Peptides against a protein of PDB entry 4N7V. Designs and how they scored, part 44

Target 1, 222 residues: chain A of PDB entry 4N7V
Amino acid sequence: TLRSITSPLVAHRLKPIRQKTKKAVVSILDSEEVCVELVKEYASQEYVKEVLQISSDGNTITIYYPNGGRGFPLADRPPSPTDNISRYSFDNLPEKYWRKYQYASRFVQLVRSKSPKITYFTRYAKCILMENSPGADFEVWFYDGVKIHKTEDFIQVIEKTGKSYTLKSESEVNSLKEEIKMYMDHANEGHRICLALESIISEEERKTRSAPFFPIIIGRKP

## One batch from the design tools (peptide; made by RFdiffusion4, then SolubleMPNN)

Design b2_p13_7_s3 (from b2_p13_7, 4 letters changed)
Fold by OpenDDE base, seed 2:
Structure b2_p13_7_s3 (fold): chain B 222 residues (1-222), chain A 13 residues (1-13)
Amino acid sequence: as target 1 above (222 residues)
Amino acid sequence: MKEEELDPPVYPE
């Protein structure tokens, strides 16, 4: 099943973006829908031959072939759907479109990993919890120049000297120099606080059924 | 924060 290889993409709260590659253009629209335009070159002109338009919650996929399948010239935005459209739910998407959906999903996940959800200023650092899930990226920018970037898979440290290294196991973390451990301890505390706030705020958001509370900024730079 | 340029995944066709 598609679900076995990817979850429905989530584009809520993401800013509009349009990224072109050789064979595709992926866009997040103002509506927070995601469009994948499949591009083909003909006579030195690029044409959009197929479009996957995915809802912001990833659960609805609309597929259409511009200009009756002949293609539309590539422009600054996806071509509008015509009568030649198919609409699918996530779980009913034909297998032939799974790779294209996965492409969109990976792009959205990348954007989410770079989109602040919670910004938290401490006495020593600017902490940022990102939108991606599960295991959201967490960045700590210490005012003295040290940077820590935590992901689900690793922790990257950039020291004042510019020395950079990656930690991938608990043993490596435990083997940190004492001076670096102090930064890590602060980063971990900031991370814990951000996760706690995320949980509390998300619950209140659910209860109020109001506009999104995120992104939020807690505190300010000293 | 300034918006950064992102690298989308590659889709071979």
Scores: peptide ipSAE 0.127, ipTM 0.737, DockQ to the pose 0.076
Fold by OpenDDE base, seed 4:
Structure b2_p13_7_s3 (fold): chain B 222 residues (1-222), chain A 13 residues (1-13)
Amino acid sequence: as target 1 above (222 residues)
Amino acid sequence: MKEEELDPPVYPE
């Protein structure tokens, strides 16, 4: 099943973006829908031959073929749907579209990993919990120049000197210099607080069913 | 359209 290889993408609260590659253009629209335009080059002109328009919650996929499959010249936005439109739910998406959906999902996850959900200013750092899930990216920008970037897979440290290294195990974290451990401790505390706030705010958001509470900023830069 | 390999997603820095 598609669900076995990816979850429905979630594009809520993401800013519009358009990213072109050789064979595809992926866009997050103002509506927070996600569009994958499949591009083919012909006679030195790029044409959109197929479009997947995915709802902001990832559960609805609308597929259309511009100009009856003849293609539409690539522009600065996806071509408008025609009358020949197929609409699928996530769980009913034909297998032939799974890779394209996965592509969209990966892009959305990438954007989410760079989209602030909670910004928390401490005495020593600007902490940012990102939108991606599970295991949201967490960045700590210390005011003295040290930077820590936590992901589900690794922790990247950038020291004051600009020296950068990546940690992928607890053993490596435990072997850090004492001065770096202090930064890590602060980062971990900020991370804990952001996760706690995320939980509390998300629950209130669910209860009120109002406009999104996120992104949110806690505190101010000293 | 024929299925084709897509480039990995890229975020514009």
Scores: peptide ipSAE 0.181, ipTM 0.825, DockQ to the pose 0.761
Fold by OpenDDE base, seed 3:
Structure b2_p13_7_s3 (fold): chain B 222 residues (1-222), chain A 13 residues (1-13)
Amino acid sequence: as target 1 above (222 residues)
Amino acid sequence: MKEEELDPPVYPE
């Protein structure tokens, strides 16, 4: 099943973006829908031959073939759907489209990992919890130049000297010099606080059913 | 909103 290789993408709260590669253009629209345009070159002109338009919650996929399948010239936005469109739910998406959906999902996940959900200014650092899941990225930018970037898979440290290294196990974390451990402790505390705030704010959003509270900024740079 | 410029995604085709 498609679900066995990816979950429905989540594009809520993401800012619009358009990213072109050789054979595809992926866009997050103002509506927070995601479009994958499949591009073919003919006579030195690029044409959009196929479009997957995915809802912001990833559950609905609309597929159309511009200009009756002949293609539409690539422009600064996806071509408008024609009358000949197919609409699928996530679980009913034909297998031939799974790779393209997965591409969209990976792009959205990448964007989410670079999209602040909570920004928390402490006395020493700017802490940022990102939108991606599971295991949202967490970045700490210390005002003295030290940076710590936590992902689900690793922790990257950039020291004042510019020395950079990656930690992939608790053993490596425990082997850090004392000076770096102090930064790590602060980062971990900021992370804990951001996760706690995320939980509280999300619960309030659920209760009020109002406009999204995120992204949110707590405090300000000293 | 976004912290850094995003790298182009990899498309399998």
Scores: peptide ipSAE 0.099, ipTM 0.725, DockQ to the pose 0.079
Fold by OpenDDE base, seed 5:
Structure b2_p13_7_s3 (fold): chain B 222 residues (1-222), chain A 13 residues (1-13)
Amino acid sequence: as target 1 above (222 residues)
Amino acid sequence: MKEEELDPPVYPE
């Protein structure tokens, strides 16, 4: 099943963006829907031959073929759906479209990993919890130039000297210089606080059923 | 039909 290889993509709260590669253009629209345009080149012109339009919650996929499959010239936005439209739920999506859906999902997840959900200013750093899940990215920008970037898979450190390295195990973290451990301790504390606040705010958001509370900024730059 | 190979997603800088 599609669910065994990916979850429904989640594009809520993401800003509009358009990214082109050689064979595809992926967009997040103002409506927070996601579009994958499959591109073919003919006579030095690029044409959109197929479009997957995915709802913001990832559960509905609309597929259409511009101009009856002849294609529509590539423009600054996806072509509008016309006559030949198919609509599927996530669990009923034909297998031939699974990789294209995965492509959209990977892009959305990438965007989410770079989209601030909580920004928290401490005495020493600007901390940012991102939108991706599970294991949201967490960045700490210390005012003195040190940077720590935490992901589910690794921790990247950029020291004041410009030295950069990646930590992938607990043993590597434990072998850090004492001065760097101090930065890591602060980063971990900021991370804990952001996760706690995320939980509290999300619960209140669920109860009120109002407009999204995120993204949120806590504190101010000193 | 054979599925086409797509480039990995890129975040615009």
Scores: peptide ipSAE 0.180, ipTM 0.821, DockQ to the pose 0.696

Design b2_p13_7_s4 (from b2_p13_7, 5 letters changed)
Fold by OpenDDE base, seed 1:
Structure b2_p13_7_s4 (fold): chain B 222 residues (1-222), chain A 13 residues (1-13)
Amino acid sequence: as target 1 above (222 residues)
Amino acid sequence: MEEEELPEPVFPE
């Protein structure tokens, strides 16, 4: 099943964006829907031959073939659906569309990893918890130039000198220079606080059933 | 249309 290889994409709170590759254009719309336009070149003109429009919660996929399948010239936005529209739920999506859905999902996840959910200013750094899940990216920009970027897979450190390295295990983290450990300690504390706030705010958001509370900014640069 | 391999998505800088 599709569910066994990916979860429904989540595009809530993401800003509109459009990214073109040779064979596809992926967009997050103002509606927070996600569109994958499959592109074919003919006579030096790019045409959209197929569009997957995915709901913001990833659960509904609308597929259409612009201009009766003849294709529509690539523009600055997806072509409007007109003819031969198919609508699927996530669990009923035909297998032939799974790769395209996964492409959309990966893009959304990438965008989420770059989208601030919580920005937290400490005495020493700007901390940012991103929207991606599970294991949201966490960035710490120290005012003195040190940067720490935590992902689910690794921790990247950029020192004052510009020296950059990646840590992939606890052993490597434990082998850090003492001065860098101080930055890591601060980063970890900021991370803990952001996660705690995320939990609290999300719970309040659930209770109120109001407009989204995120993204939020806590504090300001000293 | 035919199934084609899609590249890895790129976040526009």
Scores: peptide ipSAE 0.116, ipTM 0.788, DockQ to the pose 0.726
Fold by OpenDDE base, seed 2:
Structure b2_p13_7_s4 (fold): chain B 222 residues (1-222), chain A 13 residues (1-13)
Amino acid sequence: as target 1 above (222 residues)
Amino acid sequence: MEEEELPEPVFPE
């Protein structure tokens, strides 16, 4: 099943963006829908031959073939759907479209990993919890120049000297120099706080049924 | 936000 290889993409709260590659253009629209435009070139002109329009929650996929399948000239936005459309739920998406959906999903996940959900200013650093899930990216920018970037898979450290390294195991983290451990301890505390706030705020958001509370900024740079 | 290029999609058509 599609669900066994990817979860429904989540584009909520993401800013509009459009990224062109050789064979496709992927967009997040103002509506927070995601579009994959499949592009072919004819006589030095690029045409959109197929479009996957995915709802912001990833659960509805609308597929259409512009201009009766003849293609529509590539523009600054996806072509509008016509009568030649098919609509699917995530779980009913034909397998022939799974790879295209995965492409959209990977793009959205990338954007989410770079989209601040919580920005938290401490006495020593700017901490940022990102939108991606599970295991949201967490960045700490210390005011003295040290940077720590935590992902689900690794921790990257950039020291004042510009020296950069990646930690992929608990043993490596435990082997950190004492001076770096101090930064890591602060980063971990900031991370814990952001996760706690995320949980609390998300629950209140659910209860109020109001507009999204995120992104939020806690504190300010000293 | 700086855009990053994803691996080129290969879709049979």
Scores: peptide ipSAE 0.062, ipTM 0.735, DockQ to the pose 0.101
Fold by OpenDDE base, seed 3:
Structure b2_p13_7_s4 (fold): chain B 222 residues (1-222), chain A 13 residues (1-13)
Amino acid sequence: as target 1 above (222 residues)
Amino acid sequence: MEEEELPEPVFPE
């Protein structure tokens, strides 16, 4: 099943973006829908031959073939759907479209990993919890130039000298010099606080059913 | 956000 290889993409709260590659253009629209335009070149002109338009919650996929399948010239936005469209739920998406959906999902996940959900200014650093999941990226930008970037898979450290290294195990974390451990401790505390705030705010959103509270900024740069 | 290009997707077409 498609679900066995990916979950429905989540594009809520993401800012619009359009990124072109050789064979595809992926967009997050103002509506937070995601579009994959499949591009073919003919006579030195690029044409959109197929479009997957995915709902912001990833559960609905609308597929259409511009200009009756002949293609529509690539423009600055996806071509409008034609009358001949197919609509699928995530679980009913034909297998032939799975790779394209997965491409969209990976792109959205990348965007989410760069999209602040919570920004928390401490006395020493700007802490940022990102939108991606599971295991949201967490970045700490210390005002003195040190940076710590935590992901699901690793921790990257950039020291004042510009020295950069990646930690992939607790053993490596424990082997850090004392000066760096101090930064790591602060980063971990900021991370804990952001996760706690995320939980509290999300619960309030659920209760009130109002407009999204995220992204949110706590404090300001000193 | 800094745009990062994903690896070129491999599609049947």
Scores: peptide ipSAE 0.060, ipTM 0.733, DockQ to the pose 0.086
Fold by OpenDDE base, seed 5:
Structure b2_p13_7_s4 (fold): chain B 222 residues (1-222), chain A 13 residues (1-13)
Amino acid sequence: as target 1 above (222 residues)
Amino acid sequence: MEEEELPEPVFPE
């Protein structure tokens, strides 16, 4: 099943964006829907031959073929659906579309990893918890130039000297210089606080059923 | 339409 290889994409709270490659264009729309446009070139002109339009919660997929499959000239936005429209739920999506859905999902997850959910200013750094899940990216920009980027898979450190390295194990973290450990300790504390606040805010958001509370900024740059 | 290989998505800077 599709669910065994990916979860429904989640595009809520993401800003509109459009990314073009040679064979596809992926967009997040103002409506927070996600579109994959499959592109073919003919006579030095690019045409959209197929479109997957995915709902913001990832559960509904609308597929259409512009101009009866003849294609629509590539523009600054996806072509509007016309005649040949198919609508599927996530669990009923034909297998032939799974890779295209996964492409959209990977793009959305990438955008989420770069979209601030919580920004927290401490005495020493600007901390940012991102929207991706599980294991949201966490960035710490120290005011003195040190940067720490935490992901589910690794920790990247950029020192004041410009030296950059990646840590992938606990042993590597434990072997850090004492001065760097101090930055890591602060980053970890900021991370803990952001996760705690995320939990509290999300619970209140669930209770109120109002407009999204995120993204949120806590504190101010000193 | 026939399925084709799509490249890894890129975040536009």
Scores: peptide ipSAE 0.112, ipTM 0.788, DockQ to the pose 0.774

Design b2_p13_8_s1 (from b2_p13_8, 5 letters changed)
Fold by OpenDDE base, seed 4:
Structure b2_p13_8_s1 (fold): chain B 222 residues (1-222), chain A 13 residues (1-13)
Amino acid sequence: as target 1 above (222 residues)
Amino acid sequence: METPEFEEFPLTL
C-alpha cells in the first residue's frame, strides 16, 4: 500500500512556494494545497501534461490532464482543472501515481524542515523547531556565531571560525571538545523545551479547534 | 503518462 511507504503529506501552515525541475513543478498554493505538475518539452516549449492536486492534509488527490492530455503551456501557476478529473483518497490512490505522490511528500517535508514552528529565544541563542515530522529539524543560532542544526539523521555544527562538521553518532557527539559540548548542552535543553511546548500547545489547539496557534515565538532576542 | 525520474530538491529553500 501507499501507506506502507509514506504517510499523507501535511502542508498546513506552509507558505506558498513553487519549485521547478526539469520534469516537474511542485507548488504549495495559498490554499495550502500541493500541486505536482508533470512537465514535458515539445518544440522548445514546456507543457503541463498531468497535474496532481493534493489537499493540505494529504488525504485527497485530484488528478487531471490539461487539454484532454494534450498539455497546457507551463505558466507561473498550475493550470485550472477541467471537467475530466479523477478524485482519490490517499488509500485508494492508484499505484501508478504513488511515485508522484511521494515526490510531493518529499518536497513538503523539505519545506517543513525549513519552516519555523516554534522560535525560542534564550539568553545565548535563537532556537527554532521546524514543522517537519517525525523528528523535526532543530536549529540553534547562538548570538556569538555558533550554529547547531539537528536533524533525524545528523547534527551539523558550525563554529565561530566558520569551520563546519557533521556528527552522525553518539560517539562522535561524546568526542566533541568541551567548549563545543557546552553549546550542545544548551542546544539540547532548548530542544527539550521546544518539544515540551509543542506537545502542550498542540493539545490545546486540538481542544480549542480555532485558528492555528503555530507558528509561535517565545521570548525575544536580548 | 509514464512515471518520470524526478530531480532532487535544492538543499536550501
Scores: peptide ipSAE 0.045, ipTM 0.719, DockQ to the pose 0.282
Fold by OpenDDE base, seed 2:
Order: structure tokens, then sequence, then C-alpha cells
Structure b2_p13_8_s1 (fold): chain B 222 residues (1-222), chain A 13 residues (1-13)
């Protein structure tokens, strides 16, 4: 099943963006829908031959073929659906479209990993919890120039000297110099606080059923 | 937000 290889994409709270690649253009719209435009070149002109329009929650996929399948000239936005529109739920998406859905999903996850959900200013750093899930990226920008970037897979450290390295195991983290450990300890505390706040705020958001509370900023730069 | 770099995947039309 599609679900066995990816979860429904989530584009909520993401800002509009359009990125062109060789074979596709991926967009997040003002509506927070995600569009994959499949592009073919013909006579030195690029044409959109197929569009996957995916709902913000990833659960509805609308597929259409612009200009009766002849293609529509590539523009600054996806072409409007006209004829031969198919609508699918995530679980009923034909297998022939799974790769294209995964493409959209990976793009959305990338955007989410760079989209602040919680910004928390401490005495020593700007901490940022990102929108991606599970295992949201967490960045710590210390005011003295040290940077720590935590992902589900690794921790990247950039020291004051500009020296950069990646840690991929607990043993490597435990082998850190004492001076770096201090930064890591602060980063971990900031991370814990952001996760706790995320949980609390999300629960209140669920209860109120109003406009989204995120993104949120806690504190201010000293 | 700056446009993030995205891997070009070989999509079939």
Amino acid sequence: as target 1 above (222 residues)
Amino acid sequence: METPEFEEFPLTL
C-alpha cells in the first residue's frame, strides 16, 4: 500500500513556495495545497502534461491533464483543472501515481524541516523547533556563534572556530569535549522545553478549535 | 523563506 511507504503529507502552516526541477515543478499554494506539475519540453517550450493537486492534509489527490492531455505552457502557477479530472483518497490512489506522491511528500518534509514551529530565546541562544515530523529538526544558534543542529539521524555541531562535525551515536556524543558538552546540555534543555511547549500548546489548540497557534515565539533576544 | 534545495527525482511523465 501507499501507506506502507509514506504517510499523508502535511502542508498546514507552510508558506507558499514554488520550486522548479528538470521534470517537475512543485508548489505549495496559498490554500496550503500541494501541486506537482509534470513538465515536458517540446520545441524549446516547457509544457505541463499532468498535475497532481494534493490537499493540505495529504488525504485527497486530484489529478488532471491540462488541455486534454496536450499540455499547457509552463507558467508562474499550476494550470487550472478543466477536463478529465480524477479525485482519489490517499488509500485509493492508483499505484502509478505513488512515485509522484512521494516526490511531493519529500518536498513538503524538506520545507517542514526548515519551517519554524517554535522559536525560543534563551539567555544564550535562539532555539528553533521545526515543523517536520516525526522527530522534528531542532536548531540552536548560540549568540557567541556556536550552532547545533539536531535531526532524527544526527547532530551537527559548528564551533566558534568554524570547525564542523557530525555526531551519529550516543558514544560520539559522550566523547565530546567538556566545553562542547556545555553547549549540548543547553541545547538539550532548550529542546526539552520546546517539546513540552509543543505538547501543551497543541492540546489547547485542539480544545479551542480556532486558528492555529503555531508558529509561536517564546521570549526575546537579550 | 528561502527556497530549499530539493533533490531532482527522475519522475516519469
Scores: peptide ipSAE 0.048, ipTM 0.713, DockQ to the pose 0.080
Fold by OpenDDE base, seed 5:
Structure b2_p13_8_s1 (fold): chain B 222 residues (1-222), chain A 13 residues (1-13)
Amino acid sequence: as target 1 above (222 residues)
Amino acid sequence: METPEFEEFPLTL
């Protein structure tokens, strides 16, 4: 099943964006829907031959073929669905579209990993918890120039000198210079606080069922 | 339509 390969994509709270590759254009719309446009070139003109439009919660997929499959000239936005429209739920999506859905999902996850959910200013750094899940990216920008980027898979450190390295194991973290450990300790504390606040705020958001509470900014830049 | 090969996304958005 598709569910055994990926979960429904989640595009809520993401800002509109459009990214072109050679064979596809992927967009997040103002409606928070996600579109994958499949592009082919004919006579030095690019045409959209197929569109997958995915709901913001990833559960509904609308597929259409512009101009009866002849294609629509590539523009600054997806062509409107007019003919040959099929609508599927996530669990009923035909297998022939799974790779395209996965492509959209990977794009959304990338955007989420770069979209601030919580920004927290400490006395030493700007901390940012991102929207991706599970294991949201966490960035710490120290005011003195040190940067720490935590992901589910690694920790990247950029020192004041510009020296950059990646830590992939606990042993590597433990082998850090004492000076760098101080930055890591602060980053970890900021991370803990952001996760705690995320939990509390998300629960209140669920109860209220109003407009999204995120993204939020806590504290102020010194 | 045949499933195209997709390019990787740029690291910067």
Scores: peptide ipSAE 0.046, ipTM 0.726, DockQ to the pose 0.317
Fold by OpenDDE base, seed 1:
Structure b2_p13_8_s1 (fold): chain B 222 residues (1-222), chain A 13 residues (1-13)
Amino acid sequence: as target 1 above (222 residues)
Amino acid sequence: METPEFEEFPLTL
């Protein structure tokens, strides 16, 4: 099943964006829907031959073939659906579309990994918890130039000198110089706080059923 | 339509 290889994409709170590649254009719309436009070149003109429009919660996929399958000239936005529209739920999506859905999902995850959910200013750094899940990216920009970027897979450190390295295990973290450990300790504390705040704010969102509270900024640069 | 190979997105946000 599609569910066994990916979860429904989540585009909530993401800003509109359009990214073109050779064979596809992926967009997040103002509606927070995600569109994959499949592009074919003919006579030095690019045409959109197929569109997957995915709901913001990833659960509904609308597929259409612009201009009766003849294609529509590539523009600055997806062509509007007209005729021969197919609508699928996530669990009923035909297998032939799974790779395209996964492509959209990976794109959305990438955007989410770069989209601030919580920005927290400490005495020493700007901390940013991103929107991606599970294991949201966490960035710490120290005012003195040190940067720490935490992901599910690694921790990247950029020192004041510009020296950069990646840590992939606890042993590597433990082998850090004491000076760097201080930055790591601060980053970890900032991360803990952001996760705690995320939990609290999300719970309040659930209770109020109001407009999104995220993204949020806490504190200010000193 | 055939399923194309997709390129990675050079996202700079």
Scores: peptide ipSAE 0.043, ipTM 0.720, DockQ to the pose 0.320

Design b2_p13_8_s2 (from b2_p13_8, 5 letters changed)
Fold by OpenDDE base, seed 4:
Order: C-alpha cells, then sequence, then structure tokens
Structure b2_p13_8_s2 (fold): chain B 222 residues (1-222), chain A 13 residues (1-13)
C-alpha cells in the first residue's frame, strides 16, 4: 500500500512556494494545497501534461490532464482543472501515481524542515523547531556565531571560525571538545523545551479547534 | 503518463 511507504503529506501552515525541475513543477498554493505538474517539452516549449492536486492534509488527490491530455503551456501557476478529473483518497490512490505522490511528500517534508514552528530565544541563542515530522529539524543560532543544526540523521556544527562538521553518532557527539559540548548542552536543553511546548500547545490547539496557534515565538532576542 | 524520474530538491529553500 501507499501507506506502507509514506504517510499523507501535511502542508498546513506552509507558505506558498513553486519549484521547477526538468520533469516537474511542485507548488504549495495559498490554499495550502500541493500541486505536482508533470512537464513535457515539445518544440522547445514546456507543457503540463498531468496535474496532481493534493489537499493540505494529504488525504485527497485530484488528478487531471490539461486539454484532454494534450497539455497546457507551463505558466507561473498550475493550470485550472476543467474536465476529466479523477478524485482519490490517499488509501485508494492508484499505484501508478505513488511515485508522484511521494515526490510531493518529499518536497513538503523539505519545506517543513525549513519552516519554523517554534522560535525560542534564550540568553545565548535563537532556537528554532521546524515543522517537519517525525523528528523535526532543530536549529540553534548562537549569538556569538556558533550554529547547530539537528536532524533525524545528523547534527551539523558550524563553529565561530566557520569550520563545519557533521556528527552521525553518539560517539562522535561524546568526543566533542568541551567548549563545543557546552553549546550542544544548551542546544539540547532548548530542544527539550521546544518539544515540550509543542506538545502542550498542540493539545490546546486540538481542544480549541480555532485558528492555528503555530508558528509561535517565545521570548525575544536579548 | 509513465512515471518519470524526478530530480532531487535543492538542499536549501
Amino acid sequence: as target 1 above (222 residues)
Amino acid sequence: MEVPEFEEFPLTL
């Protein structure tokens, strides 16, 4: 099943963006819907031959073929659906569209990893928990120039000198110089706090069912 | 339409 290889994408709270590649254009719309436009080139002109329009919660996929499959000239936005529209739920999406859905999902995850959910200012750093999940990216921008970027897969450290390195294991983290460990300790504490706040605020948001609480900013830069 | 190969996304958005 599609669910066995990916979860429904979640585009809530994401800002509109449009990214073009050779074979596709992926967009997050003002409506927070996600569009994948499949592009073909004919006579030096690019045409959109197929569009997947995915709901903000990832659960509904609308597929259409512009101009009856003849294609629509590539523009600065997805072509509007006209006729011959197919609508699927996530769990009923035909397998032939799975890779395209995964493409959209990966793009959304990338955007989410760059989208602040919680900004937390400490005495020493600006901490940012991103929107991606599970294992949201966490960035710490120390006011003295040190930067720490935590992902599910690695920790990147950028020192004051601009020297950068990546840590991929606990052993490597434990082998850090003491001065860097101090930054890491602060980053970890900020991370813990952001995760705790995310949990609490998300629960209140669920109960209230009002306008989104996120993104939030806690504290101010000193 | 056949499922195409897609380019990887940029590292930075």
Scores: peptide ipSAE 0.048, ipTM 0.727, DockQ to the pose 0.300
Fold by OpenDDE base, seed 2:
Structure b2_p13_8_s2 (fold): chain B 222 residues (1-222), chain A 13 residues (1-13)
Amino acid sequence: as target 1 above (222 residues)
Amino acid sequence: MEVPEFEEFPLTL
């Protein structure tokens, strides 16, 4: 099933963006829908031959073929759907479209990993919890120039000297120099606080059923 | 927000 290889994409709270590649243009719209435009070149002109329009929650996929399948000239936005529109739920998406859905999903995850959900200013650093899930990226920008970037897979450290390295195991983390451990301890505390706040705020958001509370900024730079 | 260039994937039309 599609679900066995990817979860429904989530584009809520993401800012509009349009990125062109060789074979496709992927967009997040003002509506927070995601569009994949499949592009073909003909006579030195690029044409959109197929469009996947995915709802912000990833659960509805609308597929259409511009200009009766003849293609529509590539523009600054996806072409409007006209004729021969198909609508699918995530779980009923034909297998022939799974790769294209995954393409959209990976793009959205990339955008989410760079989209602040919680910004938390401490005495020593600007901490940022990102929108991606599970295991949201967490960045700590210390005011003295040290940077720590935590992902689900690794921790990247950039020291004051500009020296950069990646930690991929607990043993490597435990082997850190004491001066670096201090930064890591602060980063971990900031991370814990952001996760706790995320949980609390999300619960209140659910109860109120109003506009999104995120992104949120806690504190200010000293 | 600046997002890094998205990886090219071999999509079929």
Scores: peptide ipSAE 0.051, ipTM 0.739, DockQ to the pose 0.079
Fold by OpenDDE base, seed 5:
Formats: sequence, structure tokens, C-alpha cells
Structure b2_p13_8_s2 (fold): chain B 222 residues (1-222), chain A 13 residues (1-13)
Amino acid sequence: as target 1 above (222 residues)
Amino acid sequence: MEVPEFEEFPLTL
């Protein structure tokens, strides 16, 4: 099943973006829907031959073929669905579209990993918890120039000198110079606080069912 | 918003 290889994408709270590649254009719309436009070139003109439009919660997929499959000239936005429209739920999506859905999902996850959910200013750093899940990216920008980027898979450190390295195991973290450990300790504390606040705020958001509470900014730049 | 180029897997029609 599709669910065995990916979860429904989540585009809520993401800002609109459009990215062109050689064979596709992927967009997040103002409606927070996600569109994958499949592109072919004919006579030096690019045409959209197929569109997957995915709801913001990833559960509804609308597929259409512009101009009866002849294609629509590539523009600054997806062509509007007019004919030959098929609508599927996530669990009923035909297998032939799974790769395209996965492509959209991976793009959304990338965007989420770059989208601030919580920004927290400490006395030493700007901390940012991102929107991606599980294991949201966490960035710490120390005011003295040190940067720490935590992901589910690794920790990247950029020192004041510009020296950069990646830590992939606990042993590597434990082998850090004492000076760097101090930055890591602060980053970890900021991370803990952001996760705690995320939990509390998300619960209140669920109860209220109003406009999104995120993104939020806590504290102020010194 | 600026996101790095996404070319993880090429799509085919």
C-alpha cells in the first residue's frame, strides 16, 4: 500500500512556493494545496501534460490532464482543472501515481524542514524549531558565530573559525572539545524548551480550534 | 521562502 511507504503529506502553515526542475514543477499554493506538474518539451516550449493536486492534509488527490492530454503551456501557476478530472483518497490512489505522490511528499518535508515553527531567543543564541516531523530540525545560531544544526540523522557544527563537521553518533558528540560541548549543552537546553512549548501550545490550539497559533516567536533579539 | 533546489528523484511522465 501507499501508506506502507509514506504518510499523507502535511502542507499546513507552509508559505506558497514554486520550484521548477527539468521534468516537473512542484508548488505549494496559497490554499496550502500541493501541485506536481509533469512537464514535456515540444518545439522549444514546455508543456504541462499531467497535474497532481494534493490537499493540504494529503488525503485527497486530484489528477487531470490539461487539454485532453495535449498539454498546457507552462506558466507561473498550475493550469486549472477543466476536464478529465479524477479524484482519489490517499488510500485509493492508483499505484501508477505513487512515485509522483512520494515526490510531492519529500518536497513538502524539505520545505517543512526549512520552515520555522518556534523561534526562541536566548541570551546566547537564536534557536529555531522547524515544522518537519517526526524529529523536527533544530537550528541554533549563536551570536558569536557558532552554528549548530540538529536533524533526526545528524548534528552539524560550524565553529567560529568556519570549521564545519558532522556528528553521526553519540561517541562523536562525546569526543567534542570542551568549548564546543558548552555550545551543545546550550543548544540541547533550547531544544528541550522548544519541544515543551510546542506540546503545550499544540494542545491549546487543538482545544480552541481557531486560527493556527504557529509560527511563534519567543523572546527578543538582544 | 527560499528552499534549496530539489532534485532528489527525476519524475517521468
Scores: peptide ipSAE 0.040, ipTM 0.738, DockQ to the pose 0.083
Fold by OpenDDE base, seed 1:
Structure b2_p13_8_s2 (fold): chain B 222 residues (1-222), chain A 13 residues (1-13)
Amino acid sequence: as target 1 above (222 residues)
Amino acid sequence: MEVPEFEEFPLTL
């Protein structure tokens, strides 16, 4: 099943964006829907031959073939659906579309990993918890130039000198120089706080059923 | 049916 290889994409709170590649254009719309336009070149013109429009919660996929399958000239936005529209739920999506859905999902995850959910200013750094899940990216920009970027897979450190390295295990973290450990400790504390705030704010969102509270900024640069 | 391969995103946000 599609569910066994990916979860429904989540495009909530993401800003509109359009990214072109050779074979596809992927967009997040103002509606927070995600569109994959499949592009074919003919006579030096690019045409959209197929569109997957995915709901913001990833659960509904609308597929259409612009201009009766003849294609529509590539523009600055997806062509409007007109004829031959198919609608699928996530669990009923035909296998032939799974890779396209996964493509959209990976794009959304990438955007989410770069989309601030919580920005937290400490005495020493700007901390940013991103929107991606599970294991949201966490960035710490120290005012003195040190940067720490935490992901599920690694921790990247950029020192004041510009020296950059990646840590992939606890042993590597433990082998850090004492001065770097201080930055790591601060980053970890900032991360803990952001996760705690995320939990609290999300719970309040659930209770109020109001407009999104995220993204949020806490504190200010000193 | 052949499923097209897609290029990675040169996403710089």
Scores: peptide ipSAE 0.046, ipTM 0.727, DockQ to the pose 0.325

